Peptides against a protein of PDB entry 4GXB. Designs and how they scored, part 28

Target 1, 277 residues: chain A of PDB entry 4GXB
Amino acid sequence: VPTEEVSLEVLLSNGQKVLVNVLTSDQTEDVLEAVAAKLDLPDDLIGYFSLFLVREKEDGAFSFVRKLQEFELPYVSVTSLRSQEYKIVLRKSYWDSAYDDDVMENRVGLNLLYAQTVSDIERGWILVTKEQHRQLKSLQEKVSKKEFLRLAQTLRHYGYLRFDACVADFPEKDCPVVVSAGNSELSLQLRLPGQQLREGSFRVTRMRCWRVTSSVPLPSGSTSSPGRGRGEVRLELAFEYLMSKDRLQWVTITSPQAIMMSICLQSMVDELMVKKS

## One batch from the design tools (peptide; made by RFdiffusion4, then SolubleMPNN)

Design b1_p11_3_s2 (from b1_p11_3, 4 letters changed)
Fold by OpenDDE base, seed 5:
Structure b1_p11_3_s2 (fold): chain B 277 residues (1-277), chain A 11 residues (1-11)
Amino acid sequence: as target 1 above (277 residues)
Amino acid sequence: MVFENPVFDPS
């Protein structure tokens, strides 16, 4: 792609559009810096955010595809998909809520976290009781962003990324689940027929390893699951989990977002490594 | 590709 100046749209978590003038040859960090400059986010806070490739669903929700890599060209990455559904989104990229303290000290950082949190609550990524929802709405009406965030930080799945409904082989084969990543874990929410909602928590520190695999169903295979076109690539995330003392078991999640899940795992691991050093 | 977890705690 020839180097040209282009207008690139980057969305915030709430769908707010940020237009930046960049070069087609600008790498992820260059674009991120341009977005930060447009928002007046200070340089020392840029590292708390990342650019993500997402698919915008009909309801306006984002299905995260992957994090844009450092040497990637965001303009090319998004435009090469030849679909208007794909967007670039700015989102915080750390997991420990303690880092919110650093970001919240800045007005722009505070606004970004606030907007993201409001969106996450509205989308059901953060789980709230009726009473908590009332409290949050009250704070939102008062535009008390700091207090809003402080309350939100105590909520279930605060800071998590929620994935689209998918399938796992745990606790049973072909279980429909909703996976969320955050707080150094993968949370698998499932509702078995006639049962209440259940959650399985898989802490990253108990994962020995993980892998992403892709497969193409055989054309002759009668096992075409409803909704899978012939030849559709099946992505799986599998991790080996310490279920009990000296007992490792593989858990496999079948999801088109398996790559993104793996990226989240790596990101959480990286953050934990920083804390450990 | 298999990713080994450096923060794995076997205890």
Scores: peptide ipSAE 0.637, ipTM 0.970, DockQ to the pose 0.956
Fold by OpenDDE base, seed 1:
Structure b1_p11_3_s2 (fold): chain B 277 residues (1-277), chain A 11 residues (1-11)
Amino acid sequence: as target 1 above (277 residues)
Amino acid sequence: MVFENPVFDPS
């Protein structure tokens, strides 16, 4: 691709558009720095955020595809897909809410976290009770961003990334689930026929290993999953989990977002390793 | 590709 100056659109979690002038040859970090400069985010806070490739759904929600890699060319990555539904999104890239303290000290950082959190609540990624929702709305009306975030940090699935509905083989074969990643775990929410909503927690520290596989179902295949058509590429995330003492079991999630899930696992592992150092 | 987890705790 010839090197030229282009206008690139980067979205915040709330859909706010940030236009930056970059080179087609600019790598992910270069684009991230351009976005930071446009937002007046200080250099020392850039590392708390990353660029993600997402697919914008009809309702305006974002389906995360993957994190853009360091040596990747964001302009090429998004334009090569030749679809307007694909976007680049800026989002915080750490899991431990303790890092919010560093980001919140800056006005721009505070605004970014606030916008992301509001969006996550509105989209149901963060789970709130009726009373909590009332409190959050009150704080929004007062535009008390710090207090809003402090309350939000206590909420269930704060900081989690929620995926589109998919299928897992746990606890039953072909079980519809909603997967969320955060707090060093994968949360699988499921509703079996005649049962209340259940949540299974799979802690990263109890995963011996994981893998992502892709396959093309046979034309006569009967298996279908949300987000996958018949004959389309099937992606699976499988992890070997310590269910009990000396008992390892494979759990498999079938999802077009399997790659993103694996990226989340790796990211959570990396953060845990940093804490151990 | 299989990713081995360095923070795996079997205890």
Scores: peptide ipSAE 0.635, ipTM 0.970, DockQ to the pose 0.933
Fold by OpenDDE base, seed 2:
Structure b1_p11_3_s2 (fold): chain B 277 residues (1-277), chain A 11 residues (1-11)
Amino acid sequence: as target 1 above (277 residues)
Amino acid sequence: MVFENPVFDPS
């Protein structure tokens, strides 16, 4: 792609548009810096955020595809898909809520976290009780962003990334599940017929390894997802989990977002490694 | 490709 100046749209979690003028040859970090400059986010806080490729769903929700890598050219990455559904989104890229303290000290950082958190609650990524919802709304009405975040930090699945409904082979084969990544775990929520909502928590520290595989279903085969055509690529995330002492078991999630899930796992692992150092 | 987890705790 020839180097030229272009206008690139980057969205915040709440859908707010940030327009930046960049070069087509600008890499992910260059674009991120441009976005930060546009938002007046300090340089020392840039590292707390990343650019993500997402698919905007009909309801306006974002289905995260992957994190943009350092060597990528965001303009090319998004435009090459030739679909207006794909967007670039700025989102915080750490998991431990303790890092919120660093970000919240800055007005812009605070605003970004606030907007993201509001959006995550509205989209059901963060789980709230009725009473908590009332409290959050009250704080939102008062525009008490810090207090809002402090309350939000205590909520179930705060800081989690929620994925689209998919299928897992745990606890039984072909279970419909909603996967969320956060707090150094993968949370698998499912509701089996006649049963209450169940959650399986898979801590990253109990995963020996994981892999992402892609396959093309055979013409005679059925796709795992009713929404996928027979000829569509199937992505799976499989991880070997320590179920009990000295008992490892593979768990497989079939999802178009398997790559993103893997990225989340790696990211959580990386963060844990930093904490252990 | 399999990603080995360096923070895996078998204990």
Scores: peptide ipSAE 0.633, ipTM 0.970, DockQ to the pose 0.934
Fold by OpenDDE base, seed 3:
Structure b1_p11_3_s2 (fold): chain B 277 residues (1-277), chain A 11 residues (1-11)
Amino acid sequence: as target 1 above (277 residues)
Amino acid sequence: MVFENPVFDPS
C-alpha cells in the first residue's frame, strides 16, 4: 500500500467514534499516539491502552478478533478485510484493577475507564445484582465517575473480556459455554439440560500450557461451531489444566475467537510475571 | 504452536 494520508476511525468501547489523520504506513503505536492526542490523553497513560481489531455485530456489540501487534499497520489490517463490520477499538489493556488508580488520576483516563465500564455492564460482561444495578444507575445519574468505578471494581467479572457463545469439551463433549477472560483466569459459564447456570474457573497459574489450532471439518456429520458455516475453518484453544494434585487434563474450547483467547492468556501471564519481578 | 506457561504452579 502506498504511503498516503488517510482518515482512520477508532471506536471506544461505547461506540464513540474518534477520527484521526494518520499515514497508511503508521504502525500500531503511531496510531495509538494519534488517538491519545485526539483525546488529550497524556503520554504516560498511553501504555495502559491498546488497539484491538473487532467485528461489529448487527446489534452494535463487539466481537474481539485480536489485539493489534506493534509491527502492524492498523489501516492496512482493518481495510484488508474488505468488510465494514470490522473496526478498530481502543480499550484498556491491563487486568489488575490496581492500575486503575494510575489511570483515574487523569480526567481523560477516568472518562475512558468510565465509558468502558458502563458499556461492559450494559452488555452484560460485568455481572450485577438488581441492587447493585440500582446503585450504579444512581451514581451514573449523579455523574460520579470515581465512585461508579470504585463500586464497579468490586463486581463479578470486572475487567473481564466476554466472548461470543461457543463450545467446549468440558465438563462434557460439545457443551455450549460462554467464556470470559480476566483476573488471571478463564471463566466458563454453562447450562446443562435441567441444571442451573454453572461457572467453571480455570486459573492461569494452573495451566501448564496452551495452544491454538485450526482445522477444516469434514463435510459429513460434523457439528458446526456457533458462527461458522459448514466446511469453514474451525479454531480451537486447548490448555492443559491441573485439575487436582498431579492430575493434568486437556480442556478444549472451539471458538472463532480462539486466537483472541490465547492473546488474553499470554497477556495475563505477562502481567503476572511483571508483578512477580 | 504450544505456549509453555512460565507462571505455572504445580502445587
Scores: peptide ipSAE 0.636, ipTM 0.970, DockQ to the pose 0.932

Design b1_p11_4_s1 (from b1_p11_4, 6 letters changed)
Fold by OpenDDE base, seed 1:
Structure b1_p11_4_s1 (fold): chain B 277 residues (1-277), chain A 11 residues (1-11)
Amino acid sequence: as target 1 above (277 residues)
Amino acid sequence: ELVFENPVFEA
């Protein structure tokens, strides 16, 4: 691709558009720095955020596809898909809420975390009770961003990334689930017929390994899951989990977001490694 | 097949 100056749109979690002038040859970090400069985010806080490739749904929700790699060219990555539904999104890229303290000390950082958190609550990524929702709304009306975040940090699935509804082979085959990644775990929420909402928590420290696989179903497979055409690429995330003492079991999630799930696992592992050093 | 081994696995 020839090196040219282009206008690139980067979205915040709330859908706010940030337009930056970059080169087509600029790498992910270069684009991130340009976004930070546009927002007046200080250099020492840039490392707390990353750029993600997402697919914007009809309702305006974001389906996370993957994190942009360091040596990747964001302009090329998004434009090569030849679809306007694909966007680049800025989001915080750490899991431990303790790092919020560093980001919140800056006005711009505070605003970014606030906007992201509001969006995550509105989209149902963060789980709230009726009373908690009332308290959050009151704080939002007062524009008390710090207090809002302090309350939000105590909420279930704060800091989690929620994926689109998919299928797992746990607790039974072809079980519809909603997967969320955060707090060094994968949370699998499921509702079986006639049952209440259940959650399976899979801690990263109990995963021996994981893998991502891509396959093309053979035409003979009659079980086209509703919504997948015959011959569509099937992505799976599988992890080997320590269910009990000396008992390892594979759990497989079938999802178009399997790559993103794997990226989340690696990111959580990396953060845990930093804490151990 | 690419398998990721977990260095923080606790047996």
Scores: peptide ipSAE 0.618, ipTM 0.965, DockQ to the pose 0.867
Fold by OpenDDE base, seed 4:
Structure b1_p11_4_s1 (fold): chain B 277 residues (1-277), chain A 11 residues (1-11)
Amino acid sequence: as target 1 above (277 residues)
Amino acid sequence: ELVFENPVFEA
C-alpha cells in the first residue's frame, strides 16, 4: 500500500469515535500514540492500553477478533477485510485491577476506565445484582467516576473479556457455553433450559498447555449448526487442564474467537510472569 | 496447529 495520509477511526469501548490523522504506513504503536494524543492521555499511560480488531454486531456489541500486533499497520489490517463491520477499538490491556490505580490518577485515564466499565456492565460482561445495578446507576448519575470504579472492581467478572456464545466439550460434548477471560482464568458459563447458571473456572496456572487448531468441516448432511455456512473454517482452542492431582484432561472450545482466546491466555501468562519476576 | 506451553503452570 502506498504511504498516504488518512483519517482513521478508532472506537472506545462505548462506541465513542476518535478520529486520528495517520499514515497508512504507521504501525500499531504510532496509531496508539496518535489516539493518546487526541485524547490527551499521557505517554506514561499508553502502555496500559491496546488496539484491538473487532467485528461490530448488529446490536452494536463488539466481537473481539484479535489484538493488533506491534508490526501491524492498523489501517491496512482493518481495511483489507473489506467490511464496515470491522473496527479498531481502544481498550485497557492489563488484567490485574491494581493497575487501575495508576490509570485512575489521570483524568483521561479515569474517563477511559469509566467508559469501558459502564459499557462492560451494559453489555453484561460484568455481572451485577439488581441492588448493585441500582448503586452503580446512582453513582453514574452523580458522575462519581472514582467511586463507581471502586464498586465495579468488586463485581463478578470485572476486567473480563466476554466472548460470543460458542461450544465446548465440557462438561459434556457439544455444550453451548459463554466463555470469558479474566483474573488469570477462563470462565465457562452454561445455562440449560430450566436450570440455574453453571460456571466452570479454569485457572491459567492449572493449564499445562493450550493449542489453536483450524479445520474444514466435511459436508456432513445432518448436523447443521445454525450460523456456520458449509465450508467455513472451524477454529478450536484446546487446553490441557490439571483437574486433580496428576490428572490432566483436555478441554476443547469450538469458537471463531479461538485465536482471541489464545491471545488472552498468553497475555494473562505474560502478566503473571512479570509478577513472579 | 499452534501449541503454547505454559511457563506458569503449577503442577
Scores: peptide ipSAE 0.620, ipTM 0.965, DockQ to the pose 0.920
Fold by OpenDDE base, seed 3:
Structure b1_p11_4_s1 (fold): chain B 277 residues (1-277), chain A 11 residues (1-11)
Amino acid sequence: as target 1 above (277 residues)
Amino acid sequence: ELVFENPVFEA
C-alpha cells in the first residue's frame, strides 16, 4: 500500500472524537503518539493507554474486538474491515487502580480517566447502588473529577472490561453469562432460572493455562450460539482452573470476544509479572 | 488452537 497522509478518527470511551493526521504506514505506537499529542497528554503517560479495535453497537456502546498490536497499522486494520461500525478507541490499558495515581497527576490524564469512568458507569460496566449513583452524580455536577474517581475506585468492577452476553459451561452447560475482566480475574455473572444473580470469580493466579479455539459449527448442530447465524465461526476461551487443592477443572466460555478475553488475561498476567519483579 | 501457560499460576 502506498504511504499516504490520512485523517484517522480515534474515539475516547465516551465517544468523543479525536482526529489525527497520520500516515497509512504509521504503526500503532505512532498513531498513539499522534493521539497523545493531539490531547496534550505527556509522553510519560502514553504507556498507560492503548488503542483498541471495537465494534460500535446501535446504542453507541463498544464491543471490544481486540487490542491493536505494535506491528499493526491502525488505519489499515480498521479500514480493511469495510464496515463503519468498527472504530479505534483509546482506553487505559492497566488494571491496578494504583496506577491511576500517576495518571491523575496530569490534567489530561485525569480527564481521560474521568471520561472513561463516567462512560463505564453509564454503560453498567461499573456496578453501583442507587445511593452510590446519587453520590457520583453529585460529584459530577460539582465537576470534582478527583473525588469522583476516588469514589469510583471503591466500586464493584471498577477498572473492569465488560463483554457482551455469552455462554459458558459453568456452573452448568450452556449457561448464559456476562463476563467481565479486571482486578486479575474473570468475573462470570449469571442468573439461573428462579435464582438470584450469582457471580463466579476466577482469579488469574489460579488459572494454570488458557486457550482460544475456533470452530465452524455443522449446519445440523442444534448448538447455535444465540444471535449467531448458521455457519459463523465459533470462538471459545477455555481456562484450566484450580477449583480446590489438587483439583483442576476446565471452564469454557463461548464468545465472539474470546480473543479479547485472552488478550485481557495475558495483559493481567503481564502486569502481575511486573509487580513480582 | 492457541494455548497459553500462566507463569503466575499459584499451585
Scores: peptide ipSAE 0.620, ipTM 0.965, DockQ to the pose 0.922
Fold by OpenDDE base, seed 2:
Structure b1_p11_4_s1 (fold): chain B 277 residues (1-277), chain A 11 residues (1-11)
Amino acid sequence: as target 1 above (277 residues)
Amino acid sequence: ELVFENPVFEA
């Protein structure tokens, strides 16, 4: 692609648009710096955020596709998909809420975390009770961003990334699940017929390894899976999990977001490695 | 197929 100056739209978690002028040859970090400059986010806080490729759903929800890598050219990465559904989103890129303290010290950082958290609650990524919701709304009305975040940090699945409904082979084959990544785990929420909501927690520290596989389903006439066109690539995330002492078993998640799940796992592992060093 | 070994795995 010839090097040209272009206008690139980057979205915040709440859908706020940030327009930046960049070169088509600008790498992910260059674009991130441009976004930071546009937002007046200081350079020392840039590392707490990343750019993500997402697919915007009809309802405005974001389906995270992947994190943009350092070598990528965000303009090319998004435009090459030739679909307006794909967007670039700025989001925090750490898991431990302790890092919020660093980000919250800056007005812009605080605003970004606040906007993200509000959005995550509104989208049901963060789980709240009725009473908690009332408290959050009160704080939101008062625009008490710090207090809002402090309360939010105590909530279930704070800081988690929630994926689209998918299928896992645990606890049963072809089990519909909602996967969320955060707090060094994958949370699998499921409701079996006639049963209450169940959550399986898979701690990263109990995953020996994981893999992402892609397969092209053979055109077998019977694949009536709603929403996957015949011939779509099937992605799976599988991880080998220590279920009990000396008992490893594979858990497989079938999801178009398997790559993003793997990226989350790697990111959580990396963060844990930093804490152990 | 991409396989990732987990260095923080606790056996």
Scores: peptide ipSAE 0.620, ipTM 0.965, DockQ to the pose 0.926

Design b1_p11_4_s2 (from b1_p11_4, 5 letters changed)
Fold by OpenDDE base, seed 1:
Structure b1_p11_4_s2 (fold): chain B 277 residues (1-277), chain A 11 residues (1-11)
Amino acid sequence: as target 1 above (277 residues)
Amino acid sequence: MEVFENPVFEA
């Protein structure tokens, strides 16, 4: 691709558009720095955020595809898909809420976390009770961003990334689940017929290993997941989990977002490694 | 097929 100056759109979690002038040859960090400069985010806070490739749904929700890599060219990555539904999104890229303290000390950082958190609540990524929702709305009306975040930090699935509904082989084959990643775990929420909502928590520290696989179902294969046509590429995330003492079991999630799930696992592992050092 | 071994695995 020839090196040219282009206008690139980067979205915040709430859908706010940030337009930056960059080169087509600019790498992910260069684009991130341009976005930070446009927002007046200080340099020392840039590392708390990352750029993600997402697919915008009809309802305006974002389906996360993957994190943009360091040596990747964001302009090329998004435009090569030849679909306007694909966007670049700025989001915080750490898991431990303790890092919020560093970001919240800056006005711009505070605003970014606030916007993201409001969006995550509105989209149902963060789980709230009726009373908690009332309290959050009151704080939002008062524009008490710090207090809002402090309350939000106590909520279930704060800081989690929620994926689109998919299928797992746990607790039974072809079980419909909603996966969320956060707090060094994968949370699998399921509602079986006639049953209440159940959650399976898979802690990263109990995963021996994981893998992502891509396969094309054979025409004779009867197990087309609902909504996938015969012959479509099937992505799976499988992890080997320590269920009990000396009992390892493979759990497999079938999802178009399997790559993103794997990226989340690696990111959580990396953060845990930093804490251990 | 790449398998990622987890360095923070606690047995």
Scores: peptide ipSAE 0.591, ipTM 0.956, DockQ to the pose 0.869
Fold by OpenDDE base, seed 3:
Structure b1_p11_4_s2 (fold): chain B 277 residues (1-277), chain A 11 residues (1-11)
Amino acid sequence: as target 1 above (277 residues)
Amino acid sequence: MEVFENPVFEA
């Protein structure tokens, strides 16, 4: 591909558009640096953020497809999909809320975290009670970004990435679930018929291993995931989990976001390794 | 099929 100067749109979590002039040959880090420069984010904070490929839903929410890899060319990666629903999004790429302290010291970093957090709450990624929502709205009206974030950090699923509704084989086969990744875990929320909402927590430290598989369902197979067309590639994330002492069990999640889930697992593992060093 | 072994697994 010939190297050309292009205008690339990168979105913040709230849908704010950041236009950057880059080369088609610029790699992910080059684009990230360009975005940071455009936002006036200092160089020492760039590493706290990443570029993600997402699919924009009808409601404006983002379905995360994957993190852009270092060797990728973001312009090519997004345009090659030949669909305007695909976007590049800037988001924080760490899990431990302790790193928020570093980012919040800078005005731009604070604004980015604030915008992301507001969006995550609005989209229901962060779970809030009515009273908490009232408090958050009050802080938002006062434009008290630091206080808003401090309160948000205490909320359930703060810093989590929420995935689209999918299916798991836990606790029962073909169980509809909502998966979220964060705080070194996968959270599986499910509601069985006649039962209250339940959450299963799968800590990364109790996962011996995981894998992503792809398969093409046979036309005759009754196990078509709800909402998938016949013949679509089925992606699965499976992890081997230590349920109890000396008892390992495979848990399988069927989701088009299985790759993204795996990326999240690896990212959480990497962060934990850094903390142990 | 790629299996990722978890280095932070606690047995």
Scores: peptide ipSAE 0.593, ipTM 0.957, DockQ to the pose 0.855
Fold by OpenDDE base, seed 2:
Structure b1_p11_4_s2 (fold): chain B 277 residues (1-277), chain A 11 residues (1-11)
Amino acid sequence: as target 1 above (277 residues)
Amino acid sequence: MEVFENPVFEA
């Protein structure tokens, strides 16, 4: 692609548009720096955020596709898909809420975390009780961003990334689940017929390994997954989990977001490694 | 097929 100056749209978690002038040859970090400059985010806080490729749903929700890698050219990555549904989103890229303290010290960082958290609550990524919701709304009305975040940090699935409804082979084959990644775990929420909502927690520290596989359904295979057209690539995330002492078993999640799930796992692992060092 | 080994795995 010839090097040209272009206008690139980057969205915040709440859908706010940030327009940046970049070169088509600018790599992910260059674009991230341009976004940071546009937002007046200081350089020392840039590392707390990343650019993500997402698919915007009809309801305006974001389905995370993947994190943009360092070598990528964000302009090319998004435009090559030739669909307006694909967007680039800025989001925080750490899991431990302790890092919020560093980000919140800056006005722009605080605003970014606040906007993200509000959006995550509104989208149901963060789970709230009625009373908590009332408290959050009160703080939001007062624009008490720090207090809002402090309360939000105590909420279930704070900092989690929620995926689209998918299928897992746990606890039963072809079980509909909602997967969320955060707090060094994959949370699998499921509701079996006639049963209460159940959550399976898979801690990263109990995953020996994981893999992403892609398969093309054979035309003859009645894989009537209602939402996937015949011939769509089926992605699976499988991880080997320590279920009990000396008992490893594979858990497989079938999801178009399997790559993103794997990226989340790697990211959580990387963060845990930093904490152990 | 790429398998990612987890360095923070606790056996």
Scores: peptide ipSAE 0.591, ipTM 0.956, DockQ to the pose 0.855
Fold by OpenDDE base, seed 4:
Structure b1_p11_4_s2 (fold): chain B 277 residues (1-277), chain A 11 residues (1-11)
Amino acid sequence: as target 1 above (277 residues)
Amino acid sequence: MEVFENPVFEA
C-alpha cells in the first residue's frame, strides 16, 4: 500500500469515535500515540491501553477479533477485510485492577476507564444485581466517576472480556457456553432452559498449556449448527487443565474467537510473569 | 499446530 495520509476512525468501548490523521504506513504504536494525543492522554499512560480489531454486531456490540500487534499497520489491517463491520477499538489492556489507580489519577485516563466500565455494564460483561445497578446509576447521574469505578471494581467480572456465545466440551460435549476472560481465568457460563446459571472457573495457573487449532468441517448431513455455513473454518481453543492433583484434562472451546481467547491467555500469563519478577 | 506452554503453571 502506498504511503498516504488518511483519516482513521478509532472507537472507544462506548462507541465514541476518535478520528486521527495518520499515514497508511503507521504502525500500531504510531496510531495509538495519535489517538492518545487526540484524547490528551499522557504518554506515560499509553502503555495501559491497546488497539483491538473488532467486528461490530447489528446491535452495536463488539466481537473482539484480536489485539493489533506492534508490527501491524492498523489502517491496512482494518481496510483489508473489506467490511464496514470491522472497527478498531481502544481498550485498557491490563487485567489487575490495581493498575486502575495509576490511570485514574489522570482526568483523561479516568474518563476512559469510566466510559469502558459503563459500556461493559450496559453490555452485561460486568454482572450486577438490581441493587448494585441502582447504586451505579445514582453515581452515574451524579457524575461521580471515581466512586463509580471503586464500586465497579468490586463487581463480578469487572475487567473481563466477554466473548460471543460458543460451544465447549465441558462439562459435557457440545455445551453452549459464554466465555469470559479476566482475573487470570477463563469463566465458562452455562444456562440451560429452566436452570440456574452454572459457572466453571479455569484459573490460568492451573493450565499446563493451550493451543489453537483450525479445521474444515466435513459436510456431515446431520448436525446443522445454526450460523456456520458449509465450509467455514472451525477454530478451537484447547487447554490442558489441572482438575485435581496429578489429573490433567483437556478442555476444548469451539469459537471463532479462539485466537482472541489465546491472546487473552498469553496476556494474563505475561502480566503474572511481571508480578513474579 | 502451535502449543503454548504456560510458564506460570503451578503443578
Scores: peptide ipSAE 0.591, ipTM 0.957, DockQ to the pose 0.876; fails the geometry check

